# Peptides against a protein of PDB entry 8RAJ, part 20

Target 1, 54 residues: chain A of PDB entry 8RAJ
Amino acid sequence: LPAENEDPDKAVVDLHRSPPKTKDPDLTPSGIIAKVKAGDMTQETARELLLAMR

## One batch from the design tools (peptide; aimed at target 1 S30 Q43 A46 R47)

Design b2_p23_5_s1 (made by RFdiffusion4, then SolubleMPNN; from b2_p23_5, 10 letters changed)
Fold by OpenDDE base, seed 2:
Structure b2_p23_5_s1 (fold): chain B 54 residues (1-54), chain A 23 residues (1-23)
Amino acid sequence: as target 1 above (54 residues)
Amino acid sequence: DWVDRFTELTDEELAELQKELEE
């Protein structure tokens, strides 16, 4: 079957697909991104935190 | 996975994701 060339650039990031097992809302994917949006966290720090959850 | 995708996001793609989370 032809691999559906899902354009990887159009892949919507499902932030709920593999949520971290944390009760801290600031450490959930959504919480981390909310901190970045608020200017309370850098994108680099957010990436590091998300990598640590993998 | 979502972590891999997020780490590869450009600033523009991250801004779009932030917008989607707000809706």
Scores: peptide ipSAE 0.084, ipTM 0.589, DockQ to the pose 0.169
OpenDDE base, seeds 1, 3, 4, 5: peptide ipSAE 0.072, 0.072, 0.083, 0.067; ipTM 0.601, 0.591, 0.587, 0.573; seed 3 fails the geometry check

Design b2_p23_5_s2 (made by RFdiffusion4, then SolubleMPNN; from b2_p23_5, 14 letters changed)
Fold by OpenDDE base, seed 1:
Structure b2_p23_5_s2 (fold): chain B 54 residues (1-54), chain A 23 residues (1-23)
Amino acid sequence: as target 1 above (54 residues)
Amino acid sequence: SWVERFTDMTDEELDALEAELRA
């Protein structure tokens, strides 16, 4: 099943409220960078996700 | 931190990327 594109806002919220228990390849630093490079993620969304990883 | 859970990037690398993305 294709990985459901999680709403970036939801992803940020989920990271803040309840960090994912499992590794999500879409939310790994490398995964985020790869998506930005591929044009599949906005720079702003990537910024927010990366900041949420602090 | 989340960074510690990933082996592909260090905290320092993440910080650098955040700075770049913020600029």
Scores: peptide ipSAE 0.101, ipTM 0.640, DockQ to the pose 0.047
OpenDDE base, seeds 2, 3, 4, 5: peptide ipSAE 0.094, 0.096, 0.099, 0.099; ipTM 0.620, 0.631, 0.633, 0.632

Design b2_p23_5_s3 (made by RFdiffusion4, then SolubleMPNN; from b2_p23_5, 10 letters changed)
Fold by OpenDDE base, seed 4:
Structure b2_p23_5_s3 (fold): chain B 54 residues (1-54), chain A 23 residues (1-23)
Amino acid sequence: as target 1 above (54 residues)
Amino acid sequence: DWVDRFTDMTDEELDELERELLE
């Protein structure tokens, strides 16, 4: 069965990629925090993303 | 800059960010 569940909209945030200059709300600090609070992102991933934005 | 990205955050969001960064 083809795994239809590649939600292509989960932008695989490449932690090694320069933070996209994109207005992607999912990559804003508030968006990252919101995902953690919703249980959609681990704290460690959020920390790494936020640190990469510095 | 970094400050510009956080300017619109609430105190609760800032507290969460601080926790995420320091842990």
Scores: peptide ipSAE 0.132, ipTM 0.674, DockQ to the pose 0.066
OpenDDE base, seeds 1, 2, 3, 5: peptide ipSAE 0.113, 0.105, 0.116, 0.110; ipTM 0.652, 0.646, 0.650, 0.646; seed 1 fails the geometry check

Design b2_p23_5_s4 (made by RFdiffusion4, then SolubleMPNN; from b2_p23_5, 9 letters changed)
Fold by OpenDDE base, seed 4:
Structure b2_p23_5_s4 (fold): chain B 54 residues (1-54), chain A 23 residues (1-23)
Amino acid sequence: as target 1 above (54 residues)
Amino acid sequence: DWVDRFTEMTDEELDELEEELKK
């Protein structure tokens, strides 16, 4: 079966880009740490996001 | 800086950090 092609217009997530100003709890420092503890995010990925917030 | 050290933190350190950031 042919592989499903992804949407070429989908925005690429840049971990080095500063996160948008949002009230999303998953994008707060505390929310990111919670994801790491839950095993939903690696410490390295979390670090990059946290660095972008500084 | 805790962000710089984040990749080497233990589960216990992450627990403490999460608690501090919630305050």
Scores: peptide ipSAE 0.493, ipTM 0.887, DockQ to the pose 0.783
OpenDDE base, seeds 1, 2, 3, 5: peptide ipSAE 0.482, 0.488, 0.487, 0.483; ipTM 0.881, 0.885, 0.886, 0.882

Design b2_p23_6 (made by RFdiffusion4)
Pose (drawn by RFdiffusion4):
Structure b2_p23_6 (pose): chain A 54 residues (1-54), chain P 23 residues (1-23)
Amino acid sequence: as target 1 above (54 residues)
Amino acid sequence: EEEEEEEEEMEELEELAEEIEEE
């Protein structure tokens, strides 16, 4: 509900910003398997990263 | 059944990692 909302002319275009990056671009396959074995990553995401490295 | 499937997928994931290391 638009109680005390911003101007109707589409002012203040500085919202919807994403959070900072929390990823590394390069890893070892052994490190991918270790992340799964530690429960820190799903097999889905791990397989996706290995398909990009093979 | 679900547990067996999860084990098989883990084995495939380990084999894939070994293949990459061999290359």

Design b2_p23_6_s1 (made by RFdiffusion4, then SolubleMPNN; from b2_p23_6, 10 letters changed)
Fold by OpenDDE base, seed 2:
Structure b2_p23_6_s1 (fold): chain B 54 residues (1-54), chain A 23 residues (1-23)
Amino acid sequence: as target 1 above (54 residues)
Amino acid sequence: MAAEERRRRLEELEELAREIERE
C-alpha cells in the first residue's frame, strides 16, 4: 500500500524562540522618562507615578 | 508655545526623576 508523501514541513515551532525578555524594566524613574519620550506614556501619568515613588 | 510647554514639563519630570533616583 503506497504511503504517498506526508510532507514533514509542518512547522518546526522553534521552541528556542526565547520570549523577548521584556524585562519590564522595573519602572525606574529613568524608565518612566524613557516611556514619555517614546510616546508610550503621558506626562501626567509619568508625574503621578514619579510622585508615588517619592 | 505648545511644544515649548511640553519640553518644559518634560524637563521638570526629568528633574523629579533625578531627585527620586538620588534618595
Scores: peptide ipSAE 0.631, ipTM 0.911, DockQ to the pose 0.682
OpenDDE base, seeds 1, 3, 4, 5: peptide ipSAE 0.613, 0.630, 0.613, 0.630; ipTM 0.908, 0.910, 0.908, 0.910

Design b2_p23_6_s2 (made by RFdiffusion4, then SolubleMPNN; from b2_p23_6, 8 letters changed)
Fold by OpenDDE base, seed 2:
Structure b2_p23_6_s2 (fold): chain B 54 residues (1-54), chain A 23 residues (1-23)
Amino acid sequence: as target 1 above (54 residues)
Amino acid sequence: SAEERRRRELEELEELAREIEEE
């Protein structure tokens, strides 16, 4: 019976996939301000979120 | 300037954020 060499080179799952650092920084007031400064949040949305935390 | 306005509005948001973090 021919032993067909099944090449075991199917995909080294790179176990070094660093988990996405979804540190969702808890949306702390400072974290909201940081997002605004980065351009990832509008000032309007930031104001609404901050006022909802008060 | 529109830029100066956005800067002032950001400073106000920073003050609000600090107030909430101190409570």
Scores: peptide ipSAE 0.634, ipTM 0.916, DockQ to the pose 0.679
OpenDDE base, seeds 1, 3, 4, 5: peptide ipSAE 0.619, 0.633, 0.617, 0.633; ipTM 0.913, 0.916, 0.912, 0.915

Design b2_p23_6_s3 (made by RFdiffusion4, then SolubleMPNN; from b2_p23_6, 9 letters changed)
Fold by OpenDDE base, seed 1:
Structure b2_p23_6_s3 (fold): chain B 54 residues (1-54), chain A 23 residues (1-23)
Amino acid sequence: as target 1 above (54 residues)
Amino acid sequence: MEAKEREERLKELEELAEEIERA
């Protein structure tokens, strides 16, 4: 019985992947307001996010 | 929530957002 020693290719998950500094432009104060106006965010969630940015 | 109350609350959020962006 051939022992297939397939060394599984170590997908080195580069844990040093800098968190994408994609400041989601939609998480700016103006972007938050735009989401509320579009109905994509509640006023309560928007208030909490804005207060956390202060 | 009445439409008027929703509009007033949205205005308060807009004022808060503008305060943060000017800071």
Scores: peptide ipSAE 0.632, ipTM 0.914, DockQ to the pose 0.707
OpenDDE base, seeds 2, 3, 4, 5: peptide ipSAE 0.616, 0.614, 0.613, 0.616; ipTM 0.911, 0.910, 0.910, 0.912

Design b2_p23_6_s4 (made by RFdiffusion4, then SolubleMPNN; from b2_p23_6, 9 letters changed)
Fold by OpenDDE base, seed 5:
Structure b2_p23_6_s4 (fold): chain B 54 residues (1-54), chain A 23 residues (1-23)
Amino acid sequence: as target 1 above (54 residues)
Amino acid sequence: SRAEEERRRLEELEELAREIEEA
């Protein structure tokens, strides 16, 4: 009797799986400013990061 | 204005970023 090929469970791509936090490559100073301009980072967080690089 | 203050703070961050990149 032929084994019924049960369709492989469509791996429900959990669209809610937060993309692995790609280790944001060490944000360059310019990269930090770009994130602030894009609205992806607060000025306060940017200031703290920049001051830590100084 | 709030928008002028936000621009000024961004300019200060851009200056700080430049100082770090040029050092």
Scores: peptide ipSAE 0.630, ipTM 0.916, DockQ to the pose 0.722
OpenDDE base, seeds 1, 2, 3, 4: peptide ipSAE 0.615, 0.615, 0.629, 0.611; ipTM 0.913, 0.914, 0.916, 0.913

Design b2_p23_7 (made by RFdiffusion4)
Pose (drawn by RFdiffusion4):
Order: C-alpha cells, then sequence, then structure tokens
Structure b2_p23_7 (pose): chain A 54 residues (1-54), chain P 23 residues (1-23)
C-alpha cells in the first residue's frame, strides 16, 4: 500500500541494487569435490562448475 | 600436459559425482 510513497513522475532511480560478489572464477576439481564432501555446496552446482572446467 | 592433467582430473570428479547420485 502506497502510504507516504515517492513522487509519481518516476523520481529517485537508485533502488534495486544487487549485493557484492561472493565467488571465485577459478578452482581445482579436487576443491569442488571437497566443497560437496563438506556439505558447503550442492552436487548440482558442483557439477555445473566442473562442466565449465573440463 | 598440465591442461590435459587438469581435464582428466575434472572428468574423474564428474564420474565420482555420478557414482554418488546413483547411490
Amino acid sequence: as target 1 above (54 residues)
Amino acid sequence: SAAEERKEEAEEALEELDEWEEE
């Protein structure tokens, strides 16, 4: 509900910003398997990263 | 040679994940 909302002319275009990056661009396959074995990553995401490295 | 070794290691890691999924 638009109680005390911003102006109707589409002012203040500085919202919807994403959070900072929390990823590394390069890893060892052994490190991918270690992340799964530690429960820190899903087999889905691990397999996706290995398909990009093979 | 290092690139071939890295490819083989990545294939082995995919096989291990497939074996786990079958289990």

Design b2_p23_7_s1 (made by RFdiffusion4, then SolubleMPNN; from b2_p23_7, 9 letters changed)
Fold by OpenDDE base, seed 3:
Structure b2_p23_7_s1 (fold): chain B 54 residues (1-54), chain A 23 residues (1-23)
Amino acid sequence: as target 1 above (54 residues)
Amino acid sequence: MEEERRKEEAERALRELDEEERA
């Protein structure tokens, strides 16, 4: 049986849109830092997202 | 309250990111 590779639903974060009031753990400040540490997000993208939450 | 907490957490995360960039 082929293992269904569930494509991780990569929520395309539109950096030019006001940060959604999403309870998405991937869009929390801690989730953003965790993605940078994992190599899944650039420091630049993380900085832009965090500045938009300020 | 939730927006203020998120703002404070974002300001903390920005400081952590700036420390990692210097390392």
Scores: peptide ipSAE 0.551, ipTM 0.891, DockQ to the pose 0.594
OpenDDE base, seeds 1, 2, 4, 5: peptide ipSAE 0.550, 0.550, 0.548, 0.548; ipTM 0.892, 0.892, 0.892, 0.892

Design b2_p23_7_s2 (made by RFdiffusion4, then SolubleMPNN; from b2_p23_7, 7 letters changed)
Fold by OpenDDE base, seed 4:
Structure b2_p23_7_s2 (fold): chain B 54 residues (1-54), chain A 23 residues (1-23)
Amino acid sequence: as target 1 above (54 residues)
Amino acid sequence: SAEERRKREAEEALEELDRAEAA
């Protein structure tokens, strides 16, 4: 079975990368929380993203 | 404002994360 190399680096929103100007629905507060609940984002990364949005 | 809504939603989400970490 091809190990789906889910490049773990793609799931890490690089906080130092200019926020993609694309309205990524995954970058909404609700989308961030959903990713954390799914295990696709760490709580720490989520906290940093949310702090930048306030 | 859309910005005020996003800020409020972000703050509420931070509170949810803090509760989840304390659990």
Scores: peptide ipSAE 0.570, ipTM 0.903, DockQ to the pose 0.650
OpenDDE base, seeds 1, 2, 3, 5: peptide ipSAE 0.569, 0.568, 0.569, 0.569; ipTM 0.902, 0.902, 0.902, 0.903

Design b2_p23_7_s3 (made by RFdiffusion4, then SolubleMPNN; from b2_p23_7, 9 letters changed)
Fold by OpenDDE base, seed 5:
Structure b2_p23_7_s3 (fold): chain B 54 residues (1-54), chain A 23 residues (1-23)
Amino acid sequence: as target 1 above (54 residues)
Amino acid sequence: MEEERRRREAEEALEELDREEAE
């Protein structure tokens, strides 16, 4: 079975770019936590994103 | 309104991460 390598590069939000006012469900606090729990995001990256929203 | 909600949701999510890192 070909493992669908979903390109991990689609989840790399440039943390140095002010978070666009994206209604991106993937960049909501709940969406970030869901990605960490899925193993699709590191806790460190999630922490940096959430701190930028505080 | 939306920014204050998002700030609160982000603070609650940081507290959840801090709990998961402590396990």
Scores: peptide ipSAE 0.551, ipTM 0.892, DockQ to the pose 0.595
OpenDDE base, seeds 1, 2, 3, 4: peptide ipSAE 0.551, 0.549, 0.551, 0.551; ipTM 0.892, 0.892, 0.891, 0.892

Design b2_p23_7_s4 (made by RFdiffusion4, then SolubleMPNN; from b2_p23_7, 7 letters changed)
Fold by OpenDDE base, seed 3:
Structure b2_p23_7_s4 (fold): chain B 54 residues (1-54), chain A 23 residues (1-23)
Amino acid sequence: as target 1 above (54 residues)
Amino acid sequence: MAEERRRREAEEALEELDRWEAE
C-alpha cells in the first residue's frame, strides 16, 4: 500500500497578509437572502443576521 | 452613507422574509 506523502509544508498562514478586503458578499442583506433562497441558510439565522444590521 | 444603505437593505430583506413566512 503506497503511503500518500501529504506534504505538511503548505500550511504557512502568512499572518502579515492583510485579510483580503473581500466584502464577503455573503454578509450583505442581498447575500443573506440569496443563501436562504439556495437552502444554504435557515430563515431564522437570516433574520438574526439582518436584525443585527438594522 | 454605507451603514444607512445596509440598514435600509436589511429592513427590505426582513420584509421579504416576513412575506415568505406568511406563504
Scores: peptide ipSAE 0.613, ipTM 0.908, DockQ to the pose 0.627
OpenDDE base, seeds 1, 2, 4, 5: peptide ipSAE 0.595, 0.593, 0.594, 0.591; ipTM 0.906, 0.906, 0.906, 0.906

Design b2_p23_8 (made by RFdiffusion4)
Pose (drawn by RFdiffusion4):
Structure b2_p23_8 (pose): chain A 54 residues (1-54), chain P 23 residues (1-23)
Amino acid sequence: as target 1 above (54 residues)
Amino acid sequence: IFELEPTEPAPPDLPAHPPPPPH
């Protein structure tokens, strides 16, 4: 509900900003398996990263 | 591939932070 909403002319275009990056671009396959064994990553995401590195 | 044991420990995860506020 638009109680005390912003102007109707589409002012204040500075919202919807993403959070900072929390990823590394390069890893060892051993490190991918270690992350799954530690429960810190799913087999889905781990397999996706290994398909990019093979 | 997930039946194998790793030769090294798991790397740490980077900390997550909220998005910056608007101007």

Design b2_p23_8_s1 (made by RFdiffusion4, then SolubleMPNN; from b2_p23_8, 8 letters changed)
Fold by OpenDDE base, seed 1:
Structure b2_p23_8_s1 (fold): chain B 54 residues (1-54), chain A 23 residues (1-23)
Amino acid sequence: as target 1 above (54 residues)
Amino acid sequence: WFDLEPDEPAPPSPPKFPPPPPL
């Protein structure tokens, strides 16, 4: 019977891999501008959000 | 800087009343 050497070292899920900060793409400056261009957000609301990020 | 033009037309500027005549 071939010994399946399950190398236990390959199962080290790098617990130090910070989950990708899924920065909500809709809350990025580019996402806000895209919403304004799509008509999904007012320019005033976009201005306030962009100023709050500064 | 995105120059976000106001989506609403600016309210019409209030009429400039002429200054009162000098006394």
Scores: peptide ipSAE 0.171, ipTM 0.567, DockQ to the pose 0.011
OpenDDE base, seeds 2, 3, 4, 5: peptide ipSAE 0.152, 0.165, 0.152, 0.152; ipTM 0.543, 0.547, 0.582, 0.545

Design b2_p23_8_s2 (made by RFdiffusion4, then SolubleMPNN; from b2_p23_8, 8 letters changed)
Fold by OpenDDE base, seed 1:
Order: C-alpha cells, then sequence, then structure tokens
Structure b2_p23_8_s2 (fold): chain B 54 residues (1-54), chain A 23 residues (1-23)
C-alpha cells in the first residue's frame, strides 16, 4: 500500500495571528446598547458612555 | 447611530404640604 505523503506544510496554522483583542464587549457601542435593551443600563448612562467614546 | 429615546421623566416631586397656620 503506497503511504500517501501528507505534505506537513499544509497544516501550518499561522501562530502569528494576533489574539483577538478582547476589547471588553461590554464597553463597545454595541455592548452598551445591548445592556440598555436588557434593562441592565439606563439610557442616560449609555448616552454618557457613548459620548465619551466620540 | 442609535437614537436613545429620552429617559422617562423623573416622577413628580411629592406635593409640599403648606406650612401649618401660625398659632
Amino acid sequence: as target 1 above (54 residues)
Amino acid sequence: WFDLEPSEPAPPSPPKFPPPPPL
């Protein structure tokens, strides 16, 4: 039975992929809006946070 | 752009009772 030489170079997962910067999803504009929709944040606090990010 | 609806108006301040009449 011929051993299929699987070329080991096709499995080089680029280890240089910088880890996704875990920007706290809670401090993104989308995260703030999600908290307001969930009732976990007031609209006023969300407005202040969103304005501070501009 | 997210339109934040205006916050619900603060509950009306409790009515100030008039001061008691002078004795």
Scores: peptide ipSAE 0.159, ipTM 0.554, DockQ to the pose 0.011
OpenDDE base, seeds 2, 3, 4, 5: peptide ipSAE 0.131, 0.134, 0.137, 0.057; ipTM 0.531, 0.520, 0.556, 0.384

Design b2_p23_8_s3 (made by RFdiffusion4, then SolubleMPNN; from b2_p23_8, 9 letters changed)
Fold by OpenDDE base, seed 5:
Structure b2_p23_8_s3 (fold): chain B 54 residues (1-54), chain A 23 residues (1-23)
Amino acid sequence: as target 1 above (54 residues)
Amino acid sequence: WFDLEPSEPAPPSKKKRPPPPPK
């Protein structure tokens, strides 16, 4: 099997608290991280969104 | 809730990952 070119996870994310209950799956912490990994969101934008969810 | 560590601004790599080659 060709080695999946796993792009190194560039975002260091620490879990400090349980994720808030959101109805929008794209705005959950997991959804934000997924967008960063997909290249659809910058790390800075992700940081600001995650901080605002506290 | 997650805290993202401040990384140095990586240049926005707008490179859409090419779809993985079919196995």
Scores: peptide ipSAE 0.143, ipTM 0.649, DockQ to the pose 0.038
OpenDDE base, seeds 1, 2, 3, 4: peptide ipSAE 0.129, 0.121, 0.121, 0.112; ipTM 0.566, 0.559, 0.577, 0.580; seed 1 fails the geometry check

Design b2_p23_8_s4 (made by RFdiffusion4, then SolubleMPNN; from b2_p23_8, 8 letters changed)
Fold by OpenDDE base, seed 1:
Structure b2_p23_8_s4 (fold): chain B 54 residues (1-54), chain A 23 residues (1-23)
Amino acid sequence: as target 1 above (54 residues)
Amino acid sequence: WFDLEPDEPAPPSPPVFPPPPPL
């Protein structure tokens, strides 16, 4: 039976893949709006945060 | 741009009593 040469080069997981920048999704404009819609943040606090990001 | 309305109406202003009549 011919041994299938599994090419070891196909398993090079690119270790240079930068970790996903866990930008806290809660501090994005979309995350802030989602918290307001969920009732987890006041509209005033959301306004102040959104203005501080501009 | 997201228009954020005020979350609650401001509490009613305290009643202004008229000044006492002059003595």
Scores: peptide ipSAE 0.158, ipTM 0.554, DockQ to the pose 0.010
OpenDDE base, seeds 2, 3, 4, 5: peptide ipSAE 0.146, 0.045, 0.074, 0.141; ipTM 0.549, 0.513, 0.492, 0.532

## One batch from the design tools (peptide; aimed at target 1 S30)

Design b2_p24_1_s1 (made by RFdiffusion4, then SolubleMPNN; its pose is not in this set)
Fold by OpenDDE base, seed 1:
Structure b2_p24_1_s1 (fold): chain B 54 residues (1-54), chain A 24 residues (1-24)
Amino acid sequence: as target 1 above (54 residues)
Amino acid sequence: SAEEERRRREEERRRIEEEVERLL
């Protein structure tokens, strides 16, 4: 099977799906907050991700 | 434990709510 090249920069987080129980520190609420503070994520994208985790 | 898991989920929800309130 071709490994779907999940573009590591496009975690298409389905905002309608319960956030996967990712061990990825970057997809935790704290990781999202850290990325926004670092300038690596937009405030809008972070808001959408955090709302999907609620 | 199931209690520790509940506590972790409550702490996570609170962090989400605090950040959503900051980003709104």
Scores: peptide ipSAE 0.175, ipTM 0.673, DockQ to the pose 0.291
OpenDDE base, seeds 2, 3, 4, 5: peptide ipSAE 0.140, 0.153, 0.159, 0.163; ipTM 0.643, 0.652, 0.654, 0.653

Design b2_p24_1_s3 (made by RFdiffusion4, then SolubleMPNN; its pose is not in this set)
Fold by OpenDDE base, seed 1:
Structure b2_p24_1_s3 (fold): chain B 54 residues (1-54), chain A 24 residues (1-24)
Amino acid sequence: as target 1 above (54 residues)
Amino acid sequence: EEEEERERERRRREEEEREVEELL
């Protein structure tokens, strides 16, 4: 039986795949600030979220 | 190029930190 060359390359977990930067862009300090500037978020809600991230 | 990128990232962080402080 021909040895099935199990390509060892399929088990290389790409260690250079930074865990997806699915930081919800909405829950980053920058994303919160951007929403406030756009008028999509109140300053009070932004303050509460930013304090919860500290 | 790498030093310029680091300086740009630092400036963005310092701007974001100021904008956060203005909201707190």
Scores: peptide ipSAE 0.215, ipTM 0.700, DockQ to the pose 0.619
OpenDDE base, seeds 2, 3, 4, 5: peptide ipSAE 0.208, 0.212, 0.214, 0.211; ipTM 0.688, 0.693, 0.698, 0.694

Design b2_p24_1_s4 (made by RFdiffusion4, then SolubleMPNN; its pose is not in this set)
Fold by OpenDDE base, seed 1:
Structure b2_p24_1_s4 (fold): chain B 54 residues (1-54), chain A 24 residues (1-24)
Amino acid sequence: as target 1 above (54 residues)
Amino acid sequence: SEEEALEKLREEQERIEEEVEKLL
């Protein structure tokens, strides 16, 4: 039986695939401000989050 | 920017405070 040369190079698990930066769109500066305006976030929580991004 | 977001938050706070003061 021909040994299927499973080219071992096709199993390069890109270990450098940065986990998808699921930037929660709701945790952007604009998303935070949108939540405050919608009443879905307190101004204090928004302030803390925005300051932590700086 | 984060700075513009912080400014908008302060402006919103000031507007709410002024509205509350008009209702008291």
Scores: peptide ipSAE 0.083, ipTM 0.585, DockQ to the pose 0.072
OpenDDE base, seeds 2, 3, 4, 5: peptide ipSAE 0.039, 0.080, 0.033, 0.033; ipTM 0.438, 0.582, 0.470, 0.454

Design b2_p24_2 (made by RFdiffusion4)
Pose (drawn by RFdiffusion4):
Structure b2_p24_2 (pose): chain A 54 residues (1-54), chain P 24 residues (1-24)
Amino acid sequence: as target 1 above (54 residues)
Amino acid sequence: EEEEEEEAAEEREEYNEELEEEYL
């Protein structure tokens, strides 16, 4: 509900910003398996990263 | 903010290296 909403002419275009990056671009396959064994990453995401590194 | 991002990146690399060493 638009109680005390912004102007109707589409002012204040500075919202919807994404959070900072929390990823590394390069890893060892042993490190991918270690992340799964530690429960810190799913087999789905791990397999996706290994398909990009093989 | 840039210095905090660099520290967080170093922490992630160290943490990953530790997990890989435990696994090996």

Design b2_p24_2_s1 (made by RFdiffusion4, then SolubleMPNN; from b2_p24_2, 12 letters changed)
Fold by OpenDDE base, seed 1:
Structure b2_p24_2_s1 (fold): chain B 54 residues (1-54), chain A 24 residues (1-24)
Amino acid sequence: as target 1 above (54 residues)
Amino acid sequence: EEEELKRRREERREEIRKLEKEYR
């Protein structure tokens, strides 16, 4: 029985699943301030990030 | 308890307002 060459094209694991756009909310000033408002970021860390963007 | 929660919310709002003013 010849082993039928099962087509290697099934290894197109859909790498075109765009990595889930977990848009890391672009560390925009508005995004940083929004994280502080939500309680997801400390005021101190937000201040350091905002200062580094000047 | 409600007064302490109110104070913590006011403090957080003032802190955010300081950051918004420092960034503008």
Scores: peptide ipSAE 0.182, ipTM 0.691, DockQ to the pose 0.037
OpenDDE base, seeds 2, 3, 4, 5: peptide ipSAE 0.173, 0.173, 0.179, 0.178; ipTM 0.691, 0.690, 0.688, 0.696

Design b2_p24_2_s2 (made by RFdiffusion4, then SolubleMPNN; from b2_p24_2, 14 letters changed)
Fold by OpenDDE base, seed 3:
Structure b2_p24_2_s2 (fold): chain B 54 residues (1-54), chain A 24 residues (1-24)
Amino acid sequence: as target 1 above (54 residues)
Amino acid sequence: DAEEARRRREERRRELRELEEAYR
């Protein structure tokens, strides 16, 4: 009978695992435009961000 | 005034279309 060595040490929830940096959805030009259309971003802020990417 | 508010809405819609066309 092969003894399955259940290694009990895999249950350490690494509390130091930095929460997956929610990749700020790369503020792609398309993502910026989508946020403006959704009302989640002002058109002025979108313009400033798009100009900074140029 | 109501005319200035309309102009500002039309400008915003134009800029959104120009952005959509530039990144289409």
Scores: peptide ipSAE 0.203, ipTM 0.715, DockQ to the pose 0.029
OpenDDE base, seeds 1, 2, 4, 5: peptide ipSAE 0.197, 0.197, 0.194, 0.202; ipTM 0.703, 0.700, 0.710, 0.712

Design b2_p24_2_s3 (made by RFdiffusion4, then SolubleMPNN; from b2_p24_2, 11 letters changed)
Fold by OpenDDE base, seed 1:
Structure b2_p24_2_s3 (fold): chain B 54 residues (1-54), chain A 24 residues (1-24)
Amino acid sequence: as target 1 above (54 residues)
Amino acid sequence: EEEELRKKREERRERIRKLEEEYR
């Protein structure tokens, strides 16, 4: 059985692949405003989140 | 019923406008 030389660099690239920052589109200023528009977020919570992003 | 729905939509638009103005 030929030992496939699995290139050790592939394992290092996969471990250092920062988990896809699913920038929860919901945590952007536009996403917060969209949730308030939908009625899925209160104005108060949206204000607190927007202030914390400054 | 339709007037209350219109009013509730307007109040929501004003809340959003205020948040957009505070974020600018």
Scores: peptide ipSAE 0.098, ipTM 0.611, DockQ to the pose 0.037
OpenDDE base, seeds 2, 3, 4, 5: peptide ipSAE 0.059, 0.088, 0.093, 0.096; ipTM 0.551, 0.599, 0.604, 0.613; seed 2 fails the geometry check

Design b2_p24_2_s4 (made by RFdiffusion4, then SolubleMPNN; from b2_p24_2, 12 letters changed)
Fold by OpenDDE base, seed 4:
Structure b2_p24_2_s4 (fold): chain B 54 residues (1-54), chain A 24 residues (1-24)
Amino acid sequence: as target 1 above (54 residues)
Amino acid sequence: EEEELRRRREERRERIRELEAAYR
């Protein structure tokens, strides 16, 4: 089995890769904005979640 | 530098999990 030479560049790209966008559709930036528009989420909660995604 | 970038990511992931736990 060839040793997975994880390209050191892929490790660096994974070290620069933004944390995986929450696969939760409700916690996507678009999902958060949709919940705020629907009245299902407070603007403050949405702000905190969006800031945590930055 | 790499350790600081790692810490900032762990903190970010923790903050997201805390927010997920508080608002789910």
Scores: peptide ipSAE 0.116, ipTM 0.618, DockQ to the pose 0.045
OpenDDE base, seeds 1, 2, 3, 5: peptide ipSAE 0.115, 0.102, 0.106, 0.103; ipTM 0.613, 0.593, 0.590, 0.589

